Peptides against a protein of PDB entry 1ZZD. Designs and how they scored, part 41

Target 1, 109 residues: chain A of PDB entry 1ZZD
Amino acid sequence: FQVVNPYLLRDLVDLGIWDEGMKQYLITQNGSIQGLPNVPQELKDLYKTVWEISQKTIINMAADRSVYIDQSHSLNLFLRAPTMGKLTSMHFYGWKKGLKTGMYYLRTQ

## One batch from the design tools (peptide; aimed at target 1 S54 G85 S89 M90)

Design b2_p27_7_s2 (made by RFdiffusion4, then SolubleMPNN; from b2_p27_7, 9 letters changed)
Fold by OpenDDE base, seed 2:
Structure b2_p27_7_s2 (fold): chain B 109 residues (1-109), chain A 27 residues (1-27)
Amino acid sequence: as target 1 above (109 residues)
Amino acid sequence: ADFTEEEEKKLLEELEEELKKLEELLE
């Protein structure tokens, strides 16, 4: 399972590009829209920060609280996570525990 | 904070262990 930022979902819907294909893409990309050619750069810049912050939060939940992870480093660590399955599990758990309100849950097929 | 390669490896190992636990809870 993965969680999509509700504002991102709104913006993708407003762009008219939200569909099953987009849903599957986001699942494989852990919520990142950086690789989408049909998304305005402004949105990529905005949600780059949002995505990085959210991943930082998730990583910090599983890491020692005495260790502060900056946003850029947290992104790198997240990208180096062992498996996609573990990433999705952590993401789902992180949002469920820390940010339950206002999230769209993506279900695996 | 920034991490050395060794610190990053240690953190990743800790994360892998935690993620394994989380996977077991979610399965």
Scores: peptide ipSAE 0.023, ipTM 0.286, DockQ to the pose 0.069
OpenDDE base, seeds 1, 3, 4, 5: peptide ipSAE 0.009, 0.010, 0.019, 0.015; ipTM 0.253, 0.232, 0.332, 0.244

Design b2_p27_7_s3 (made by RFdiffusion4, then SolubleMPNN; from b2_p27_7, 11 letters changed)
Fold by OpenDDE base, seed 4:
Structure b2_p27_7_s3 (fold): chain B 109 residues (1-109), chain A 27 residues (1-27)
Amino acid sequence: as target 1 above (109 residues)
Amino acid sequence: ADFSDEEVEELLEELKKLEEEEKKEEE
């Protein structure tokens, strides 16, 4: 499975560019939107750090030990007044702890 | 789970530390 930041997914939907093609692209790119031509640069910049750190964390975890995360390890996180900084931290923490912090699952056959 | 502001601040500090380490590795 591929994990996508739920807020990124929301933003893509709000832009009206979310479709099956984009879904498949994100799967092949491990969730990176940096290569998408139809995504505003501001959005790319916003999610760049989140993606890069998360991917590095995954790589490090995989190098250390097998990463096992399934639906049972999902955790819904809530903030009264969420900011991008808070969301970034929560996302990173979720990866580091082997949790799916409200992440969206992308699946292929 | 609900995160408190204090917990978020701790996470931000950890994230900043990791970002700095990554920057050093890239130099």
Scores: peptide ipSAE 0.026, ipTM 0.398, DockQ to the pose 0.104
OpenDDE base, seeds 1, 2, 3, 5: peptide ipSAE 0.016, 0.023, 0.015, 0.016; ipTM 0.354, 0.418, 0.323, 0.347; seed 2 fails the geometry check

Design b2_p27_7_s4 (made by RFdiffusion4, then SolubleMPNN; from b2_p27_7, 8 letters changed)
Fold by OpenDDE base, seed 5:
Structure b2_p27_7_s4 (fold): chain B 109 residues (1-109), chain A 27 residues (1-27)
Amino acid sequence: as target 1 above (109 residues)
Amino acid sequence: ADFSDEEVEELLKELEEEEKEKLEKLL
C-alpha cells in the first residue's frame, strides 16, 4: 500500500483531475506529481517542498539533533520572503494536520 | 493565508516531538 497526503488528494480533486488514471500514476510515481502536465506549477513547488523537507527532517532527527535545530532556524529566516514564506507555512501546517488526521491509503493496482 | 514566524516555530516544536517519538519506536 501507499500513503498519500490528504491535502494533495484534496487539491487534485479541486482541480477536477482526480480519477483512476491519476491514482495509478501516483502509485507508480511514489506520490510524485512533478511529471504531470495538467498540474499548476505552484502545486508542484508546494509538494516538492513538502516531500523534500519532510525527508530531510526525518533524517536530521535521526542523525543529528543539532542539525535539525539549525534547519528549523534556517526555515524561519526563509519565511522572511513573502511568497516562499506562504508555501513554507502551508507545508508545516499540512504536515501537522496530516499526522493528526491520518493519511489516505492507496492500494496497488 | 500563511502563519507568522511564531506560529511556525510552535508547529515545528510540536512536529519535532511527535516525529521523534515515532522514530524512536522504530529504532
Scores: peptide ipSAE 0.021, ipTM 0.290, DockQ to the pose 0.039
OpenDDE base, seeds 1, 2, 3, 4: peptide ipSAE 0.016, 0.018, 0.006, 0.016; ipTM 0.268, 0.289, 0.229, 0.292; seed 1 fails the geometry check

Design b2_p27_8 (made by RFdiffusion4)
Pose (drawn by RFdiffusion4):
Structure b2_p27_8 (pose): chain A 109 residues (1-109), chain P 27 residues (1-27)
Amino acid sequence: as target 1 above (109 residues)
Amino acid sequence: ELEELEEEEEEWAEEELEELEEYLEEE
């Protein structure tokens, strides 16, 4: 099979750029749209992959919501070019933000 | 844009490590 994010899909059709220079490009690019040459910036900002969102924001939004969470939440973490240093900062950042669950799975590479 | 994100992640990692070292010295 293979199916594209339906919201991203609707927008590419609405611009008529859903030509084949897409279904193919999208698959051999991990489903990223940053650096596509013909896509508006607003769409780029709206359809960031998790690999393209700073784990800092992920942790902050988790800290925000956590004051309303009686228990905890499964906070999966995603690192692009993972170094031991970046991981250390990620753990400490979540730790100092007072999170109960600093990390569920680490998805990497 | 992705390169800028990686630079920001490096800068942020340096800041968080400095804060971690200071915390460990206090403990």

Design b2_p27_8_s1 (made by RFdiffusion4, then SolubleMPNN; from b2_p27_8, 12 letters changed)
Fold by OpenDDE base, seed 2:
Structure b2_p27_8_s1 (fold): chain B 109 residues (1-109), chain A 27 residues (1-27)
Amino acid sequence: as target 1 above (109 residues)
Amino acid sequence: MLEKLEEEEEEFSKEELEKLKEEEKKK
């Protein structure tokens, strides 16, 4: 599953633009809001794509079963430059956080 | 905000990884 950033979700709700269409858009854009015309630039500057988001944060959000934009059963992680050490750390971190399936898909930019 | 969260992202030390491996073996 792909988790929606809770702060992003809050801000989109506060803007009154969170709906099913927005959800689908985020799925197609891999969480990016950069292309949204109705989002203030300050929010675009604040929020980064999944490639720039802390993967540790993503794991934490997955572990607490936050809102998902993609409710697949597998955790997807995005890394720009994965190292073996990082992958191992992420794997065990996910395990420690009690993820049922752990990391199933690794995507690289 | 996100940058601060990213700064907190750290890899586990070798010692922590070994500890986790041992815990996993016990399960």
Scores: peptide ipSAE 0.015, ipTM 0.289, DockQ to the pose 0.282
OpenDDE base, seeds 1, 3, 4, 5: peptide ipSAE 0.007, 0.011, 0.012, 0.007; ipTM 0.225, 0.226, 0.247, 0.247; seeds 1, 3 fail the geometry check

Design b2_p27_8_s2 (made by RFdiffusion4, then SolubleMPNN; from b2_p27_8, 10 letters changed)
Fold by OpenDDE base, seed 5:
Structure b2_p27_8_s2 (fold): chain B 109 residues (1-109), chain A 27 residues (1-27)
Amino acid sequence: as target 1 above (109 residues)
Amino acid sequence: MLEELLKEEEEFAKEELEELEKLEALE
């Protein structure tokens, strides 16, 4: 479990805004960049944290991904006993394909 | 204490990114 999404870290570095102040901000905000005015909205949408996405949305995203088609048992366990850790994991795995697409879109903007 | 946590977080994030990229390359 980590507060900062590794892909977000990369993108913040690419934007040239990754500094000590940003680090502290992200820690206090549990990895959220929603309150940052100098971050494009597209990135904010892309990097919503588990605290910013409903469990239903996360589950739907996970279920929609081919990765979880073969992991139905794992998904069922998640539904029965959801934890922050599981939500985080599902967010990362379920959003992976979306992250790639979103980043591609951002590059073309 | 905070600085140490921030550095650790950054290191973990970088390591995780590298690992994920390796795994994705195998898919």
Scores: peptide ipSAE 0.031, ipTM 0.347, DockQ to the pose 0.024
OpenDDE base, seeds 1, 2, 3, 4: peptide ipSAE 0.026, 0.026, 0.015, 0.024; ipTM 0.326, 0.327, 0.266, 0.346; seed 2 fails the geometry check

Design b2_p27_8_s3 (made by RFdiffusion4, then SolubleMPNN; from b2_p27_8, 10 letters changed)
Fold by OpenDDE base, seed 5:
Structure b2_p27_8_s3 (fold): chain B 109 residues (1-109), chain A 27 residues (1-27)
Amino acid sequence: as target 1 above (109 residues)
Amino acid sequence: MLEELEKEEEEFTEKELKELEEELKLK
């Protein structure tokens, strides 16, 4: 199953676009925001689901888990300001969640 | 079978979102 990035909800709320309609859309789209026209492309890039990440990318990320760990820690430090560092950390956090979900499916199939 | 899998995915996503909403309310 697609794990929803916990920071996605916060960012959508901060943008003032979170509502029941968006919630239902995310449910039907397995957590994907790629199809939403009112979401900035930057957020779409940050919060890709496992199906939106190439198999090659997943393999490369699995080969270097330190990237996910380091960026996850950095994300917690930069919660106050929307810096490039925060955005990068959120991106890698999203990848981490996607990787975990992908691994789950690989184990169950 | 495919429809059932889709329903399960939706239920999972809904559960995840509910949990995240609760966490957001607590902050």
Scores: peptide ipSAE 0.109, ipTM 0.672, DockQ to the pose 0.021
OpenDDE base, seeds 1, 2, 3, 4: peptide ipSAE 0.096, 0.015, 0.078, 0.084; ipTM 0.665, 0.301, 0.662, 0.654; seed 4 fails the geometry check

Design b2_p27_8_s4 (made by RFdiffusion4, then SolubleMPNN; from b2_p27_8, 10 letters changed)
Fold by OpenDDE base, seed 5:
Structure b2_p27_8_s4 (fold): chain B 109 residues (1-109), chain A 27 residues (1-27)
Amino acid sequence: as target 1 above (109 residues)
Amino acid sequence: MLEELEKEEEEFTEEELKKLEEELKKL
């Protein structure tokens, strides 16, 4: 079940570029607007998908309790890693970041 | 789709990844 972000939909409508073709494009691109030449860069930055953010940033965001990252999307990013070594290292980094955050909260409670 | 952005960060370098792998092997 994939739903277009309602704010993105609003902005695309406001730009006058929303149509059935745009809808189908977004479906095929998993909500990404990065490839659209008629969309302002500021909107592209605002509406990044999980896989359009740096892997390091995604890991940091996942470790930050203020930000929720979909686990399936995070896993998909790891599957795009060119080597198993890279995948393992990213997982290890995420684990360490998670522990550090946890320890911080234990000290501050 | 992510509406909140974190500060831009550099991707992992190959050296950083190798270091992390070595640390993992020590566990």
Scores: peptide ipSAE 0.020, ipTM 0.312, DockQ to the pose 0.211
OpenDDE base, seeds 1, 2, 3, 4: peptide ipSAE 0.017, 0.016, 0.016, 0.015; ipTM 0.301, 0.302, 0.296, 0.296; seed 4 fails the geometry check

## One batch from the design tools (peptide; aimed at target 1 Q55)

Design b2_p28_3 (made by RFdiffusion4)
Pose (drawn by RFdiffusion4):
Structure b2_p28_3 (pose): chain A 109 residues (1-109), chain P 28 residues (1-28)
Amino acid sequence: as target 1 above (109 residues)
Amino acid sequence: NDNEDVYDLLHDAGYKVHPFTTGNVYVS
């Protein structure tokens, strides 16, 4: 099979740019839209992949919500060009933010 | 999904992420 994010899909049709320079490009780009030449910036900002969102924001939003969480939450973490240093900063950052669950799975590469 | 809580955070922050993949394309 193969299906595109229906919200991203609706918007590409609404711009008529859902030409084939898309279904194909999208799959051989991990479903990213940054650096597509013909897409508005607003859509780029709205449809970031998790690989394109700073794990800093991920951790901050987790810290925000956590004061309302009696237990904990499964905080999966995503690193693009993973170095031991970046991982260390990620662990400490979550640690100093007071999180109970600093990391569930680390998805990488 | 194992990533559900991350997706809930992103949706609360206004992002439109795909619920079954880390990208905007899901392949079954």

Design b2_p28_3_s1 (made by RFdiffusion4, then SolubleMPNN; from b2_p28_3, 12 letters changed)
Fold by OpenDDE base, seed 3:
Structure b2_p28_3_s1 (fold): chain B 109 residues (1-109), chain A 28 residues (1-28)
Amino acid sequence: as target 1 above (109 residues)
Amino acid sequence: PDNEDVYKLLKEAGYRVNPYSDGNVTIF
């Protein structure tokens, strides 16, 4: 099985490309539509999975948000294959961008 | 309001709502 964004399903239905084949594709591709040639690029950009967004982009968004939020909001990062070097770089980059706290949760695929 | 229409359509189509609070649906 695969967890899917309900708005993605709606948009695929609206495009008229939702069928059993599309369902199986999403299951085998872990919810990603990036490889589908019949999907507009705009939708691909909109529905990128957490594994398809750069970690720097996630940190930048969190840093921008943290200006107006308190510690009640957590920073969650996602890595396919974390290394010590990658974790160190992310930590210091977050600090450089002015995040109030370090990484709350790290998830791996 | 926009969410209501989407969830209604998905339930009518037989999709199962994910038990987690994120509102995503599970397909299998």
Scores: peptide ipSAE 0.074, ipTM 0.597, DockQ to the pose 0.140
OpenDDE base, seeds 1, 2, 4, 5: peptide ipSAE 0.038, 0.061, 0.015, 0.062; ipTM 0.433, 0.530, 0.224, 0.478

Design b2_p28_3_s2 (made by RFdiffusion4, then SolubleMPNN; from b2_p28_3, 13 letters changed)
Fold by OpenDDE base, seed 4:
Structure b2_p28_3_s2 (fold): chain B 109 residues (1-109), chain A 28 residues (1-28)
Amino acid sequence: as target 1 above (109 residues)
Amino acid sequence: MENEDVYNLLREAGYRVNPDSDGNVVIY
């Protein structure tokens, strides 16, 4: 199975390119559409997966949201190859960015 | 647009939608 952005699914359907093949492609590509030649670059830029953006970016996004949230949601981080050093850096970076919640969920690819 | 609106659009298109707790859709 694959977790997919619902807006991405909408756009793929709207483009008329959603089918069983596309579904299987997304599953095998971990939700990435970057390799699809028939998708506009604008959509590729819009729908970068959590694996395709830096963890700093993810943390920044989470921090930006947390500023306006009374109770911060659980921070979910996605790492391809987590190391202790990287985790430590992420923790400190998150703290520096004022995250109310530490790393609660760590997902690895 | 809210996620629910997207879900409805997909359902209207004949697709089964199974969102997780974060609003993302699980496909398989």
Scores: peptide ipSAE 0.099, ipTM 0.643, DockQ to the pose 0.158
OpenDDE base, seeds 1, 2, 3, 5: peptide ipSAE 0.077, 0.071, 0.067, 0.073; ipTM 0.552, 0.470, 0.556, 0.557

Design b2_p28_3_s3 (made by RFdiffusion4, then SolubleMPNN; from b2_p28_3, 13 letters changed)
Fold by OpenDDE base, seed 2:
Structure b2_p28_3_s3 (fold): chain B 109 residues (1-109), chain A 28 residues (1-28)
Amino acid sequence: as target 1 above (109 residues)
Amino acid sequence: SENEDVYKLLKEAGYRVNPYSDGNVTIF
């Protein structure tokens, strides 16, 4: 099985390209649509999986949000093989970028 | 589990941690 963004499924249906072939493709490609030739680039950019975005980029995005919106917004951590070293590095990088939250939503692959 | 170990490590380090949930759909 494969976990998929529900909005991605909606958009694929709206594009008229959802079928059994597409379903099997998503399962074999770990939910990624980056390799599909019949999907607009805009959708590919929108639905990049969390595993296709560097943790540094995620932290940068979170820091940018913190400047303009409520500080209660938490950092979402996505790691394939989390270690204390990786977590510490991410924490201090976030600190340098002005992230004040100690709340983490952790997800591992 | 691996996730449980990670959560434990984060808690011991003083972090407040919660499991991530975004309402994703599972396809078979």
Scores: peptide ipSAE 0.061, ipTM 0.307, DockQ to the pose 0.140
OpenDDE base, seeds 1, 3, 4, 5: peptide ipSAE 0.035, 0.005, 0.012, 0.047; ipTM 0.428, 0.245, 0.277, 0.264; seed 1 fails the geometry check

Design b2_p28_3_s4 (made by RFdiffusion4, then SolubleMPNN; from b2_p28_3, 13 letters changed)
Fold by OpenDDE base, seed 5:
Structure b2_p28_3_s4 (fold): chain B 109 residues (1-109), chain A 28 residues (1-28)
Amino acid sequence: as target 1 above (109 residues)
Amino acid sequence: PDNKDVYDLLKEAGYRVNEYSDGNVTIF
């Protein structure tokens, strides 16, 4: 099985490319459409999975939110293939950006 | 919900749909 954004399903249907083959493709690719040549780039950019979003971008978004709130929000990071070096870099980058709550949830695929 | 039409479309097409509270769906 595969968890999918309903709007992605809508857009694939609107493109006329939704079928059993596409369904199985999404399941085998963990919901990713990045490898599909018949999908517009704008949709690929819009429907990146949590595993495909830059962790630096996630940290930046969290830091931007914390500027205008009294309590820092929890930071959730998702890594497909985490390494100690990557985790260390993200930790220090988050600290440099002024995040106070640190990393509460680390998800791996 | 905002995705009602999409849910109906999938069900009418014969797909099994598992709806989550966060708005996402599981396809099988």
Scores: peptide ipSAE 0.047, ipTM 0.482, DockQ to the pose 0.124
OpenDDE base, seeds 1, 2, 3, 4: peptide ipSAE 0.041, 0.058, 0.045, 0.038; ipTM 0.452, 0.511, 0.491, 0.424; seed 2 fails the geometry check

Design b2_p28_4 (made by RFdiffusion4)
Pose (drawn by RFdiffusion4):
Structure b2_p28_4 (pose): chain A 109 residues (1-109), chain P 28 residues (1-28)
Amino acid sequence: as target 1 above (109 residues)
Amino acid sequence: EEEEWEEAEEEYEEWAEEFDEEEEEEWE
């Protein structure tokens, strides 16, 4: 099989750029749209992959919501070019933000 | 078409490097 994010899908059809220079490109690019040559910036900002969102924002939104969470939440973390240093900063950042769950799985590479 | 694909991949790699550098600086 293979199916594209239906919201991203609707927008690519609405621009008529859903030509084949897409279904193919999208698959052999991990389903990323940054750096596609013919896509508006607003769409780029709206459809960031989790690999393209700073884990800092992920942790901050988790800290925000956590004051309303009686228990905890499964906070999966995603690192692109993972170094031991980046991981250390990510753990400490979540730690100093007072999170109960600093990390569920680490998905990487 | 192939050249356009390669250019799109290069632009993405450049963006990805800049993003990784900015994310590393945020963690400092």

Design b2_p28_4_s1 (made by RFdiffusion4, then SolubleMPNN; from b2_p28_4, 15 letters changed)
Fold by OpenDDE base, seed 3:
Structure b2_p28_4_s1 (fold): chain B 109 residues (1-109), chain A 28 residues (1-28)
Amino acid sequence: as target 1 above (109 residues)
Amino acid sequence: KEEEQKKAQEEKEKLLEELIKKEEEELK
């Protein structure tokens, strides 16, 4: 599951192509930007691997606050999209835990 | 298994919609 991040959304808005139609389409694509129409390939390449979360993790975030994100994904998320403070849900809590794990990995390796 | 898949899809869409909504609010 590739979650849309703030920078991608901003870029889409800046391009003037973000609208309700695109939003709904993006939702039906489970957050994948690879199939979005009218999106430059450059953006698809830039955000290709950002915020990938397994299906199991998505379910767990909805069902339990103690969600585990593997260290590798946590590290990638931290490096590519470290700004998560604006989120205020149990999903954010799970994400934040993952980011903290990533930070730990960076400091210890 | 089918019910689990349905649940997974619903949760993905819910999460994505929520996150998009929050980001849209921040962009205003």
Scores: peptide ipSAE 0.187, ipTM 0.753, DockQ to the pose 0.037
OpenDDE base, seeds 1, 2, 4, 5: peptide ipSAE 0.170, 0.166, 0.164, 0.144; ipTM 0.762, 0.753, 0.753, 0.716

Design b2_p28_4_s2 (made by RFdiffusion4, then SolubleMPNN; from b2_p28_4, 15 letters changed)
Fold by OpenDDE base, seed 4:
Structure b2_p28_4_s2 (fold): chain B 109 residues (1-109), chain A 28 residues (1-28)
Amino acid sequence: as target 1 above (109 residues)
Amino acid sequence: KKKELEEAKKKYQELLEEQEKKEEEELE
């Protein structure tokens, strides 16, 4: 699944480059801005570390780490803008992964 | 305007979901 990054959207709007073409571009590129020539490199670097991977992968990573630390800040990037349907799907996905990871760590501890 | 941004977010998210639905239908 794909959800909008609210911070990215804000930044693109602030740059004055948010239009219908940009929307379609982001959809096609799965939210990646790396190929945009009119975006500052600093901004690309910022989002490369957070957004340029699968959202499901991020959830998986958060689930794995949640055993030891709070990953709310990472997940908040996704939870601000999704529809209720997406929130539900993300919740179930994260829940299932959390349970599986928990059992894994119990085996290793 | 904050309200305008929120509306933009909503519309963009809806567009994403619509696109995903189309892709899923094409795979069936």
Scores: peptide ipSAE 0.101, ipTM 0.595, DockQ to the pose 0.057
OpenDDE base, seeds 1, 2, 3, 5: peptide ipSAE 0.012, 0.026, 0.037, 0.086; ipTM 0.232, 0.327, 0.403, 0.568

Design b2_p28_4_s3 (made by RFdiffusion4, then SolubleMPNN; from b2_p28_4, 15 letters changed)
Fold by OpenDDE base, seed 2:
Structure b2_p28_4_s3 (fold): chain B 109 residues (1-109), chain A 28 residues (1-28)
Amino acid sequence: as target 1 above (109 residues)
Amino acid sequence: KEKELKEAKERYEKLLKEQIEKEEKELE
């Protein structure tokens, strides 16, 4: 189960801003980088959700282990509760976009 | 509901922390 886009951490490292403080910040901000002034807007947009979803719902889904993604970064989402499929898709759209971009970079490097 | 949300947030934060730390180790 992943609650953080692995390429996000890599991007922060590439920016040279990853440290213990950043780690703690991400934890307190539920993985969001939207409030970071030293992150390019392009990256913020990349990891931004298409639709605003209740943070309560997102946290509950994660806490209940209701949402899984493939460890191979296939971008496939697995839901314990299929009825939450649309909601999950909307929330993780930006996440999937980030993964796709990351994979593209790996292919081109 | 408020208590439930608080507990959920705590669980989520714990999971988030664990994953970040795991990813960090993989990057080293």
Scores: peptide ipSAE 0.209, ipTM 0.758, DockQ to the pose 0.036
OpenDDE base, seeds 1, 3, 4, 5: peptide ipSAE 0.021, 0.020, 0.121, 0.019; ipTM 0.416, 0.391, 0.666, 0.390

Design b2_p28_4_s4 (made by RFdiffusion4, then SolubleMPNN; from b2_p28_4, 16 letters changed)
Fold by OpenDDE base, seed 2:
Structure b2_p28_4_s4 (fold): chain B 109 residues (1-109), chain A 28 residues (1-28)
Amino acid sequence: as target 1 above (109 residues)
Amino acid sequence: KEEELKEALEKKKKLEEEQIKKEEEELK
């Protein structure tokens, strides 16, 4: 239920451009500042709404998730019948694939 | 139905204004 990001509000106040007109503008724009000419582009980039994220960025995130899932699936193969050897192999494989975060899910038999 | 939508939108606007007001008070 937060229309205006509190950090954005602070920054707008710091810029000295916060007033009733600005408030009403943000309400009507669902918190977007992209149309404001007196706001630095850096702030616009920082406070992009979900709808203002570039399609390219969304695609990149999806692609990243796909790669991650693939890696996780590969690791899960080692856990079908867990042995010390398989766990070691899984660790090695995970390292090789450059997993940056934890495993997506664990599957065992 | 249109009236109901208008009322809902007005209520939403009021709640948003109240939220902003709270945030403004927190900044003081």
Scores: peptide ipSAE 0.039, ipTM 0.512, DockQ to the pose 0.026
OpenDDE base, seeds 1, 3, 4, 5: peptide ipSAE 0.033, 0.032, 0.031, 0.036; ipTM 0.464, 0.421, 0.506, 0.483

Design b2_p28_5 (made by RFdiffusion4)
Pose (drawn by RFdiffusion4):
Structure b2_p28_5 (pose): chain A 109 residues (1-109), chain P 28 residues (1-28)
Amino acid sequence: as target 1 above (109 residues)
Amino acid sequence: SEDFYKELDEKAKELAEKYGFPYKGLIV
């Protein structure tokens, strides 16, 4: 099989750019849209992959929501070019933000 | 490459233990 994010899908059809220079490109690009030559910036900002969102924002939103969480939450973390240093900063950042769950799985590469 | 990810997993366990976080594993 293979199916595209239906919201991203609706928008590509609404621009008529859902030509084949897409279904193919999208798959051989991990389903990213940044740096597509013909896509508006607003769509780029809206459809960021998790790999394209700073784990800093992920942790911050987790900290924000956590004051309302009686228990905890499964906070999966995603690192692009993972170094021991970046991981260390990620752990400490979540730690100093007072999170109960600093990390569930680390997805990487 | 496998060695790097093993070392990264061990480092994650070390940090999780130091800060008291529940750590489940690393996925490539």

Design b2_p28_5_s1 (made by RFdiffusion4, then SolubleMPNN; from b2_p28_5, 14 letters changed)
Fold by OpenDDE base, seed 5:
Structure b2_p28_5_s1 (fold): chain B 109 residues (1-109), chain A 28 residues (1-28)
Amino acid sequence: as target 1 above (109 residues)
Amino acid sequence: KEEYLKELEEHAKELSEKIGSKFVGLEL
């Protein structure tokens, strides 16, 4: 099954653009609204899917969490089409940011 | 059909308010 951010649903309803066609569009686009011309850019920026978020941003968020927790934590990375170069870069960047664990859970779409 | 769409809008809004941080599942 596919999951949709409930706040996204609210905002689409508030915009008056939620209908069956929109529902089907989201299904075919794996929850992405990036291609919708009638959605404000600010909402597109807000509701990027896990596949659309910069991996650097994800690593930064993980690093920020690690500063305030004593226990080790895992990092989940999401890539549509990972390359060896991209994976290597993420690995070293994560290391540089001082992530407590070397546990990377890579997901591909 | 418009009545149905109205119901969908209301349902979507209700779900967003009730579930909070949880995600809503859509049937494929």
Scores: peptide ipSAE 0.025, ipTM 0.370, DockQ to the pose 0.017
OpenDDE base, seeds 1, 2, 3, 4: peptide ipSAE 0.016, 0.006, 0.015, 0.018; ipTM 0.267, 0.199, 0.366, 0.279

